Peptides against a protein of PDB entry 3V4L. Designs and how they scored, part 42

Target 1, 386 residues: chain A of PDB entry 3V4L
Amino acid sequence: GQPLAKDKVALLIGNMSYWEHPKLKAPLVDVYELTNLLRQLDFKVVSLLDLTEYEMCNAVDEFLLLLDKGVYGLLYYAGHGYENFGNSFMVPVDAPNPYRSENCLCVQNILKLMQEKETGLNVFLLDMCRKRNDYDDTIPILDALKVTANIVFGYATCQGAEAFEIQHSGLANGIFMKFLKDRLLEDKKITVLLDEVAEDMGKCHLTKGRQALEIRSSLSEKRALTDPVQGAPCSAEALVRNLQWAKAHELPESMCLKFQCGVHIQLGFAAEFSNVMIIYTSIVHKPPEIIMCDAYVTDFPLDLDIDPKHANKGTPEETGSYLVSKDLPKHCLYTRLSSLQKLKEHLIFTVCLSYQYSGLEDTVEEKQEVNVGKPLIAKLDMHRGL

## One batch from the design tools (peptide; aimed at target 1 A78)

Design b2_p17_6_s1 (made by RFdiffusion4, then SolubleMPNN; from b2_p17_6, 6 letters changed)
Fold by OpenDDE base, seed 4:
Structure b2_p17_6_s1 (fold): chain B 386 residues (1-386), chain A 17 residues (1-17)
Amino acid sequence: as target 1 above (386 residues)
Amino acid sequence: EKFKLVSTDGETVETYE
């Protein structure tokens, strides 16, 4: 019969906004598009942008809590990375220059921990460079992996080579994701699917002889990303996993705020990623005596590092939100919260209504505090450590 | 359209017209 997954869980990390390293662009699009594809494949997807070392460790630990016997685990990473002695290192956004293995996450350590969960399939998709880091002479002594015969690595490039992205005025994928996305939904053994992606990448004139997909696998069974999830959660562990994932993706409910002047504001929320939320405000009712009226959001928790210059924009794109803008209501003010993993407390902020009456030059302000609890990934309390 | 091919380590930057 066709193999069954007990469940399917994916962690996607896209690091772009490095502190001490060149900034990337493709991981934004790549994580977003891959999230949508994996959701169509019935994966529970956690999608995270711009993680520090500490936040990456916590994200991996939370991902490992979602893994269990017969669960399919997929880890995708796009960002800076290197390979020393056959060990792959993912570089956090706060990594020093030069970075070392002590500042980075070793993928083979994650694989070891996944094998302890008795997973049904382990897939790693690594969209990073695989050059040696000459500033890191550390030889990692890794424990011997178990012979599970359920492991697949898709490397965006060969050992010692670079992975590339295309940077232009618009949004573009990395070279790996550009070809992967066209085949990811195919009902094929995952190693066969990746081999076809490798052939397609090999036709790319820009990266020919510079980047080539490498497949490393120990996969004894015909397993595919299309493999159906086993029916209703029959175990307590499956129920816990479903609940934990659902908590990490729960948006605040849309609110209707009423001000003393008779203005009504709709406050809405949209998820861009598991750690990125758009807040939008719209005027849904205005008395005729009020000629101008705007609803600003302010007084955010300091942990979110919100620049007021990028808040309360007339378009989602002006906040840096290019992907979900089509699904958002029009004629709002938009604010992008890009670091929800840093939120230690409830998300409390102020809605400030600024308005003018007909025939008065002075602006009037009314304020209302809003508590939306812990949105999305902030419910996992990743900031506390595990 | 002008674009750059950029390595994900930032070491290689090629500009195309």
Scores: peptide ipSAE 0.520, ipTM 0.946, DockQ to the pose 0.903
OpenDDE base, seeds 1, 2, 3, 5: peptide ipSAE 0.502, 0.493, 0.520, 0.409; ipTM 0.943, 0.941, 0.945, 0.919

Design b2_p17_6_s2 (made by RFdiffusion4, then SolubleMPNN; from b2_p17_6, 7 letters changed)
Fold by OpenDDE base, seed 4:
Structure b2_p17_6_s2 (fold): chain B 386 residues (1-386), chain A 17 residues (1-17)
Amino acid sequence: as target 1 above (386 residues)
Amino acid sequence: EEFLLVSTDGETVEKYT
């Protein structure tokens, strides 16, 4: 019969906004597009941008809590990375320059932990450079892997080579994701699918002779990303996994705020990623005596590092939100919260209404505090040390 | 369209026109 997954879980990490390293662009698009594809494949997807070392460790730990016997686990990473002695290191955004293994996450350590969960399939998609880091002389002593015969690595490039992205005025994928996305939904053994992606990448004139997909696998069964999930979650563990994932993806409900002047504001929320949310405000009712009226959000928790210069924009794009803008209501003020993993408390902020009456020169302000609880990934309390 | 081919480590940057 067709193989069945007990469940399917994916962690996608895209690091772009490095503190001490060159900034990337493709991980934004790559994580977003891969999230949408994996959701069509019935994966439970956690998608995270711009994680520190501590936040990456916590994201991996939360991902491992979603894994269990016969579950398919997929880890995707796009960002800076290196390979020393056949060990792959993912570089967090806060990594020093030069970075070392002590500042980075070792993929083979994550694989070891996934094998302890008795997973049905372990897929790693690593969209990073695989050059040796000469500033890191550490030889990691890794625990011996179990013989599980359920492991697939798709490396965006060969050992010792670079992976590339295209940077232009618009949105573009990394070279790996550009070809992967066209085949990811195919009902094929994952190693066969990746081999076809490798052939397609090999036709790319920009990266020919510089980047080539490498497949490293120990996969004894015909496993595909299209493999159906086993029926209703009957186990306590499956219910816990479903609840944990659902918590990490719960948006605040839209609110209608009523001000004393008779103005009504709609406050709405949209997820861009598991750690990135857009808040939008719109005037839904205005008394005729009010000639000008603006509703802006302010007084965010300091842990979110919200720059007021990028808040309350007339377009989603002016906030740095280019991917979900088509799905947002028009004629709002938009604010992008890009670091929800940093939120320790409830998301409390102020909605400020600034307005002017006909025939009065002075602006009037009314304020309402809003508590929306812990949105999205903030429900996992990633800052509480596991 | 002008674009850059950039390595994901930022060490290689190539301009195309």
Scores: peptide ipSAE 0.550, ipTM 0.950, DockQ to the pose 0.924
OpenDDE base, seeds 1, 2, 3, 5: peptide ipSAE 0.533, 0.512, 0.525, 0.445; ipTM 0.948, 0.942, 0.947, 0.929

Design b2_p17_6_s3 (made by RFdiffusion4, then SolubleMPNN; from b2_p17_6, 7 letters changed)
Fold by OpenDDE base, seed 3:
Structure b2_p17_6_s3 (fold): chain B 386 residues (1-386), chain A 17 residues (1-17)
Amino acid sequence: as target 1 above (386 residues)
Amino acid sequence: EKFKLVSTDGETVEEYE
């Protein structure tokens, strides 16, 4: 029979906005497109952009809590990285220059922890460079991996080589994701699917002889990303896993705010990623005596590090939201919250209505505080204990 | 259109027209 997954869980990390390293662009599009594809494959997907070392560790820990016996685990990473002595290191956005293994997450350590969960399949998709870091001579003393015969690595490049992205005026994928996305939905053994992706990448003239997909597998069974999830969650563990994932993906409900002047505001929310949310405001009712009015969002928690210059934009694109703009209502003011993982408290902010009466020169302001609880990934309390 | 091929470590940057 076709193999069954008990569940399917994916963690996708895209690091772009490095503090001490060159900035990337492709991880934004790559994580977004891969998230949508894996959701079509019935994966529970956590998608995270621009994580610090601490935030990456917590994201991995929360991912490991979603893993259990016979669960399919997929880890995707796009960002800076290196490979020393066959160990792959993912570089957080706060990593120093030069970075070392102590500042980075070792993929083989994550694999060990996944093997302890008795997972049905472990897939690693690593869209990073695999050059040696000459500033890190640390040989990780890793305990021996168990022989589980359920491991697949898809490396965007071969050992000692670079992975590439295309940067232009528009949105573009990395080279690996560009070819992976076209095949990801195919009902094939994951190693066969990745081999076809490798052949397609091999036709790319830009990266020919510079980047080549490497497949490392111990997978003894015909497992595919298309493998169906085993029926209704009958176990307590499966219920807990479903609840934990659902918490990380719950948007605030849309609100209708009523101001004393008689203006009504619709406040809405959209998820771009598990840690990125767009807030939008629209005027749904205006008294005729009010000639102009705008609804601004202000007074966000300091932990979110929101620049007011990038808030309350007339388009989603002006906030840096290029991916979900088609699904957003038109004629709003838009604000992008890109660091929801940093939120320690409830998301409390102010809606400020600025308006003008017919025949008055001065603008009037009314304010309402809004509490939307913990949106998306902020429900996982990734900062518990700080 | 002008584009750049950029390595994900930022060490290689190639400009194309």
Scores: peptide ipSAE 0.540, ipTM 0.949, DockQ to the pose 0.914
OpenDDE base, seeds 1, 2, 4, 5: peptide ipSAE 0.522, 0.506, 0.539, 0.452; ipTM 0.946, 0.942, 0.948, 0.931

Design b2_p17_6_s4 (made by RFdiffusion4, then SolubleMPNN; from b2_p17_6, 6 letters changed)
Fold by OpenDDE base, seed 4:
Structure b2_p17_6_s4 (fold): chain B 386 residues (1-386), chain A 17 residues (1-17)
Amino acid sequence: as target 1 above (386 residues)
Amino acid sequence: ETFKLVSTDGETVEEYT
């Protein structure tokens, strides 16, 4: 019969805003597009941008809690990375220069932990360079992997080679994601799908002889990303997994705020990623005596590191939100919260209404505090450990 | 349009027109 997945879970990490290393651009687009494709494949997707070492460890641990017997697990990573002695290391955004294995996440250690969950399929898609890091002399002693015959690695490049992105004025994919996205929905054995992606990448003139997809697999069964999820969650574990995923993706409810002057504000929320949310405000009712009014958001928790210069913009794009702007209401003020994983408390902020009456020169302000609880990934309390 | 091919480690940067 067709193979069945007990469930399908993906963790996607895109690191681009490095502190001590060159900044990337492609991980933003690549994680977003891959999230949308994997959702069409009935994956439960956690998508995270710009994680520290501690935040990456916690994201992996939360991902492992979603894994169980016969579950398909997919890990995608885009960012800085290296390969020493056949071990792949993902580089967090807070990694020092030079980085070492002690500052990074070893993919083979994650694979070991996935094998302990008795997963149905383990897929790693690693969109990173695979050059040796000469500043890291550590030889990892890895425990022997179990013979599970359900492992697939898709490396964006060959061992000892670089992976590339295209940087221009617009948004662009990395070279790997550019070709992967065109085939990802095909009902093929995952190793066959990746082999076809390798052939397509091989036609790219820009990276010919510089980047080539490498496939490493021990996959004894015909498993595909298109394999259907086994029907209604019959186990307590499947229910827990569904609740845990839903918890990490719960947006605050849209609110209507009423001010004493008679102005009504709609406050809305949109998810860009599991750790990135857009807040938007709009004036839904204004008394005729008020000639001008704007609704600003301010007084965010310090843990979010919100720059007021990028808050309360007339377009989503001015906040750095280019991907979800089409799905957002128009004629709002927009604020992008890009680090929800850092939120230790409830998201409490102030809505400040600034307005002017007809025939008065002075601007009047009214303020209302809003508590929206813990949005999206902030519900997992990643900052406390698991 | 001028674009850059950039390695994901930032070591290689090539400009194209």
Scores: peptide ipSAE 0.476, ipTM 0.934, DockQ to the pose 0.907
OpenDDE base, seeds 1, 2, 3, 5: peptide ipSAE 0.441, 0.461, 0.439, 0.417; ipTM 0.924, 0.931, 0.926, 0.920

Design b2_p17_7 (made by RFdiffusion4)
Pose (drawn by RFdiffusion4):
Structure b2_p17_7 (pose): chain A 386 residues (1-386), chain P 17 residues (1-17)
Amino acid sequence: as target 1 above (386 residues)
Amino acid sequence: SMQTHVTLSGPVSPPVP
């Protein structure tokens, strides 16, 4: 009568800043929005931006680790895509120009691995172009799929077509997400809901005749993204899964830093994506002997490759964050640490204090090192092993 | 409709003038 979910797990990847290819803008916004909607549907969500081939493979491995028998698995990709010989390919940021299947991730490969885990539902939302990569000579000759009647595809466009994004100078949105976001929370069967989304998408003027939603499904059960999760976890296997999930969304504690000169620096942390963290420095207390002082953050791990133009900015928007000043505590210096999947080491940076005493010209520098461990997805150790 | 989930580390004291 009522279909049930052992758990609901989602992996969302949004690639924008391609090295050899046109950079995109809507993937960041769409990924942020789909996580919030999927969390309302009680999903264990992994949100990741600008992944290389190697990095994309690890995200799939961490996602597969969170899937077991009866678990609803969902994959959302927004970025560059091509379709050759019946296979869909997601293009990573490190992709060369020209690129091949070897440089890319085949969705069919990911689907087989999910079936090996006995998942109750396999939902794929591919918000990417679907044209031929004429340069691709390799045809993967993949093994046949086990008939499991739970596979659902939400292609943003049809084979040989393009998926579009509106790059209005401000926010920038994707077309698939514009029509998906208003309907995702409905208690309809996944296939029915995706078809209702395809109708509203046809009412789109900007994309008519260039992009249409394509649904491919084997699902023979009234399964939905709103189906409930098997109440009390109480199983040992169920507990290991919740720990593995919590292991990736840990944020450093908002610490207070005391300086030898009697100055206090409040250090705050904010989560934007599993891959993205924001630090902010607030000068909480200073002694009367010091009037002039500025706190600045430096010496980040080189693996992260933090650009200076994204650090020590008066507002979060100036760092490129989707989070706005109403979400983040006011008046600090905000710094954006994207690319945490690049951190093999522990997170160590210096909170540098530049200050001046009453009646003196000289400028005094007091550097204090801060180790915040492995924040968020860095805790998963995606680079672990030989 | 969508609900925004903002995650912060904890309370932060404002800067002094």

Design b2_p17_7_s1 (made by RFdiffusion4, then SolubleMPNN; from b2_p17_7, 8 letters changed)
Fold by OpenDDE base, seed 2:
Structure b2_p17_7_s1 (fold): chain B 386 residues (1-386), chain A 17 residues (1-17)
Amino acid sequence: as target 1 above (386 residues)
Amino acid sequence: MLKKYVVLSGEVQPPVP
């Protein structure tokens, strides 16, 4: 019979906005497109951008809580990275220059922890460089991995090589994701699917002799990302997993704010990623006596590091939201919250209505405070140790 | 049609699989 997954869980991390290292662009598009594909494959997806070392550790810990016996686990990483002595290190956005193993997450340590969960399949998709870090002479003494015949590594590049982005004037995938996305939905053994992706990369004139996919696998069974989830989520464990995932993906409800002047504002929320939310405001009712009326959001928690210059934009694109703009309501003001993992408390902010009456030169302001609780990933308290 | 990842306020979250 076709193998069944007990459940399917994916953690996708895209690091771009490095403090001490070159900024990347592809991880934004790659994480977004891969999230959409894995959701079509019935994966529970946690998608995170621009994580610090501490935030990455907590994201991995929360991912491991979603794993259990026979669950399919997929980790995708796009960002800076290195490989020393066959160990892969993911570089957080706050990593110093130069970085060392003590500043980075070892993928083989994550694999060890996944093997303790007795997972049905472990897939690692590593869209990072695999060059040696000459500033890190640390030989990690990793404990011997358990012999499990269920591990698949897809490396975007070969050992000792770099992974590349396609430089276009617009949004573009990394080289690995460009080829992976075209095949990811195929009902094939995951190692066969990745081998076909490797062939496509090898045939392309842009990648030929520059970047080659490497596959490492112990996978003895015909397991695919298309394998159906077993049964109704009737186990206590499946219910807990569903609740934990749902907690990290709960948006605030849309609100209708009523001001004393008789203006009504719709306040809405959209998830771009598990840690990235767009707030949008629209005027849904305006008295005819009011000639001009604008609704701004302000007074965000300091932990979110929201620059007012990037808030209240007339387009999603002006906030840095290029991927979800087609799905957002039109004719709003848009604000992008890109660091929801940093939120220690409830998301409290002010909605400021600025308006003018016909025949009066003076602008009038009314304000309402809004508390939306902890949106999305902020419910997991990723900062409980700081 | 690619299932959209973007969930808006008041849209039915795609069923938690």
Scores: peptide ipSAE 0.152, ipTM 0.692, DockQ to the pose 0.235
OpenDDE base, seeds 1, 3, 4, 5: peptide ipSAE 0.065, 0.044, 0.033, 0.018; ipTM 0.636, 0.608, 0.633, 0.540; seeds 3, 5 fail the geometry check

Design b2_p17_7_s2 (made by RFdiffusion4, then SolubleMPNN; from b2_p17_7, 7 letters changed)
Fold by OpenDDE base, seed 3:
Structure b2_p17_7_s2 (fold): chain B 386 residues (1-386), chain A 17 residues (1-17)
Amino acid sequence: as target 1 above (386 residues)
Amino acid sequence: MLKKYVVLSGPVEPPVP
């Protein structure tokens, strides 16, 4: 019979905005496109950008809570990384220069924890450099992995090599994701699918002799990312997993704000990633005596690091939201909240209405405070240890 | 065509010009 997954869960991490290291660009597009593909494959996807060491640890812990016996687990990482002694290290955005294993997440430690969950399939897609870090002489004392015969690694590059971004003037995929996305929906054993991706990369003149996909697998069974999920979530564990994932993806409801001047504002929300939300405001009613009217959002929690220069833009693109812009309502003001994982409390902010009456030169302001609770990933309380 | 999964909160009323 066709193999069945008990469930399918993916954690996708894209680190770009490094503090002490070169900034990347591809992880933004790669995480977004992979999220959309894995959702078409019935994966529960958590997608996170620009995580610190602490935030990456918590994201892995929350991912492990979604795993159970016979669940398919997929970890994708795009960012800086290294490989020492056959161990892969993902570099957080706050990693020092030079970084060491103590500042990084070891993929083989995550694999050990996934094996403790008795997962049905463990897939790692690592879009990172695999050069040795000569500043880290630490030999990882890893406990012996169990013989589960269900492990697949897809490395974007070969051992000791770099992974590359294609420098375009616009948004572009990384080299690995460019080829992976064309195959990912195919009903094939995951190792066969990755081998075809490796062939496609090998035929490309840009990658030939520069970057080659490496596949490491113990997968003895014909498991595919297309494998159907086993039935309705009738188990208590499946219900808990569904609820936990749903919490991390629940948007605030759209709100209609009414001001004393008679202006009505619609406040809406859109998810770009599990930790990235767009707020949009639109004027839905304006009295005829009001000639100009704008609705700004301000007074965000300090833990979100919102730059006012990037808030309240006339286009999603001016906020840095290039991916979801086509699916957002038009003629709004847009604000991008890119670090929802940092939110400790409820998302409270001010909607400021600035308006002018016909025949008056003075601008009038009215303000309303809005509490939208904890949006998206902020519902997981990833900060409970601080 | 990649199915875009943009989750929007609720219906969007058309903005008043």
Scores: peptide ipSAE 0.049, ipTM 0.618, DockQ to the pose 0.789
OpenDDE base, seeds 1, 2, 4, 5: peptide ipSAE 0.033, 0.035, 0.030, 0.039; ipTM 0.537, 0.606, 0.627, 0.586; seed 1 fails the geometry check

Design b2_p17_7_s3 (made by RFdiffusion4, then SolubleMPNN; from b2_p17_7, 7 letters changed)
Fold by OpenDDE base, seed 3:
Structure b2_p17_7_s3 (fold): chain B 386 residues (1-386), chain A 17 residues (1-17)
Amino acid sequence: as target 1 above (386 residues)
Amino acid sequence: MLVKYVVLSGPVLPPVP
């Protein structure tokens, strides 16, 4: 019979906005496209951009809470990285220059913890470099891995080699994701799928002799990402897992705000990632005596580090939201909240209506405070350890 | 078109002078 997954869970991390390292671009597109593909494969996907060390640790801990016996776990990482002594290190955005293993997340430590969950399949897709970091001489004393025969690594590059993104003027995938996305939905053993991706990458003139996919596998069974999830969650643990994932993906409900002047504002929310939300405002009713009015969002929690210069834009693209812009209502003002993992409290903000009456030169302002609770990943309280 | 590759690794050592 076809293998069954008890459930399928993916954590996708894309680090781009490094503090002390070269900024990347591809992880934005790569995490977004991979999220959509894995959702079509019935994965519960947590997608996160631009995580600090602490935030990455918490994201991994929350991911591990979603894992259980016979669950398929997939970790994807796109960002800076290195490999020392066969151990892969993912570099957080706050990593110092130079960074060391103490500033980074070891993938093999995550694998150990996944093996303790008795997972059905462990897939690691690592779109990072595998060069040695000469500033890190630490040999990780990793505990012996269990012999689970269910591990697959897809490395974007060979051992000791570099991985690259190609700078385009627009949005483009990284090299690995460019080839992976074309095959990811195929009903094939995951190692066979990755081998075909390796062949496609090897035929490309841009990658030939520069970057080659490496597959490391102990997978003894024919398991695919297409393997169906075992039917309705009959266990208490499966119910808890489903609730925990749903909690991390709950958007605020759309609101209709009514101002004293008789203007009605629609306030809407869209998820770009598990930690990135777009707020949009639109005027749905305006009295005829009001000639001009705009609804701005302001007074966000300081933890979100929102630059007002990037808020209240006439297009999603002007906020830095290029991916979900097609799914958003037109003729709104848009604000992108890119760091929802930093939110300790409820998302409280002000909707400010600025308007002008016919025959008056002065603008009038009305304000309403809005509390939308903890949106998306902010519900997981990733800060409980501070 | 000059294809600019960005490396997904490590400290860009300042160019050794």
Scores: peptide ipSAE 0.283, ipTM 0.756, DockQ to the pose 0.015
OpenDDE base, seeds 1, 2, 4, 5: peptide ipSAE 0.275, 0.257, 0.019, 0.259; ipTM 0.753, 0.743, 0.583, 0.737

Design b2_p17_7_s4 (made by RFdiffusion4, then SolubleMPNN; from b2_p17_7, 7 letters changed)
Fold by OpenDDE base, seed 2:
Structure b2_p17_7_s4 (fold): chain B 386 residues (1-386), chain A 17 residues (1-17)
Amino acid sequence: as target 1 above (386 residues)
Amino acid sequence: MLKKDVVLSGPVEPPVP
């Protein structure tokens, strides 16, 4: 019969805003496009940008809580990385220069933990460099992996080689995602799909002799990313998994704020990623006596590190949100919160209405405090050390 | 001029002085 997944879960990490290393651009687009494709494949997707070492560890732990017997697990990483002695290391945004294994996440350790969950399929898509790090002399003594015959690695590049992003004047994919996205929805065994992606990369004049996809697999069964999820969650464990994923993806409800001057503001929320939310304000009612009015958001929690110069923009693009701008309402002020994983408490902020009456030169201000609880990934309390 | 592809680079060698 066709293989069935008990469920399908993906963790996607895109690191680009490094502190001590060159900044990247492709991970933003690559994580977003891959999220949309995996959602069409009925994956529960957690998508995270710009994680510290501690935040990456917690994201992996939360991902492992979503895994169980016969579940398909997919890990995608785009960012800086290295490979020492056949072990792949993902580099967090706060990694020092030079970084070592003690500052990085070992993919083979994550694989060990996924094998303990008795997963139906383990897919790793690693869009990072595979050069040796000569500053790291650590030989990780990894325990022997179990023989599960369900592991697939898709490496964006060969062992000892670099992965590249194409510098365009606008948003562009990394080289790996550019070819992967065209094939990802095909009903093929995952190793056959990745082999076709490798052929497409090999035919491209830009990538030929510079970057080649490497496939490492123990997959004995004909499993595909298109494999259907086993019908209605009849198990308590499937319900817990669905609730845990839903908790990490719950947006605040849209609010209608009423000011004393008679202006009504709609406050809305949109998810760009599991840790990135856009707040937008729109004037839905204005008394005729008020000639001008704007609704600004301010007084954000210090843990979010929101620069007021990047808040309250007339377009989503001016906030750095190019991907979801088509799905947002027009004629709003937009603010992008890019670090929701850092939020320890409730998201409390101020909505400030600035307005002017007809025939008065003076601007009047009214303020309302808003508490929206813990949005998206902030509900997982990723800052609670175990 | 093809803009240099940004390498998803390993550790940047410190600039030789």
Scores: peptide ipSAE 0.021, ipTM 0.590, DockQ to the pose 0.015
OpenDDE base, seeds 1, 3, 4, 5: peptide ipSAE 0.006, 0.007, 0.018, 0.025; ipTM 0.416, 0.373, 0.544, 0.542; seed 5 fails the geometry check

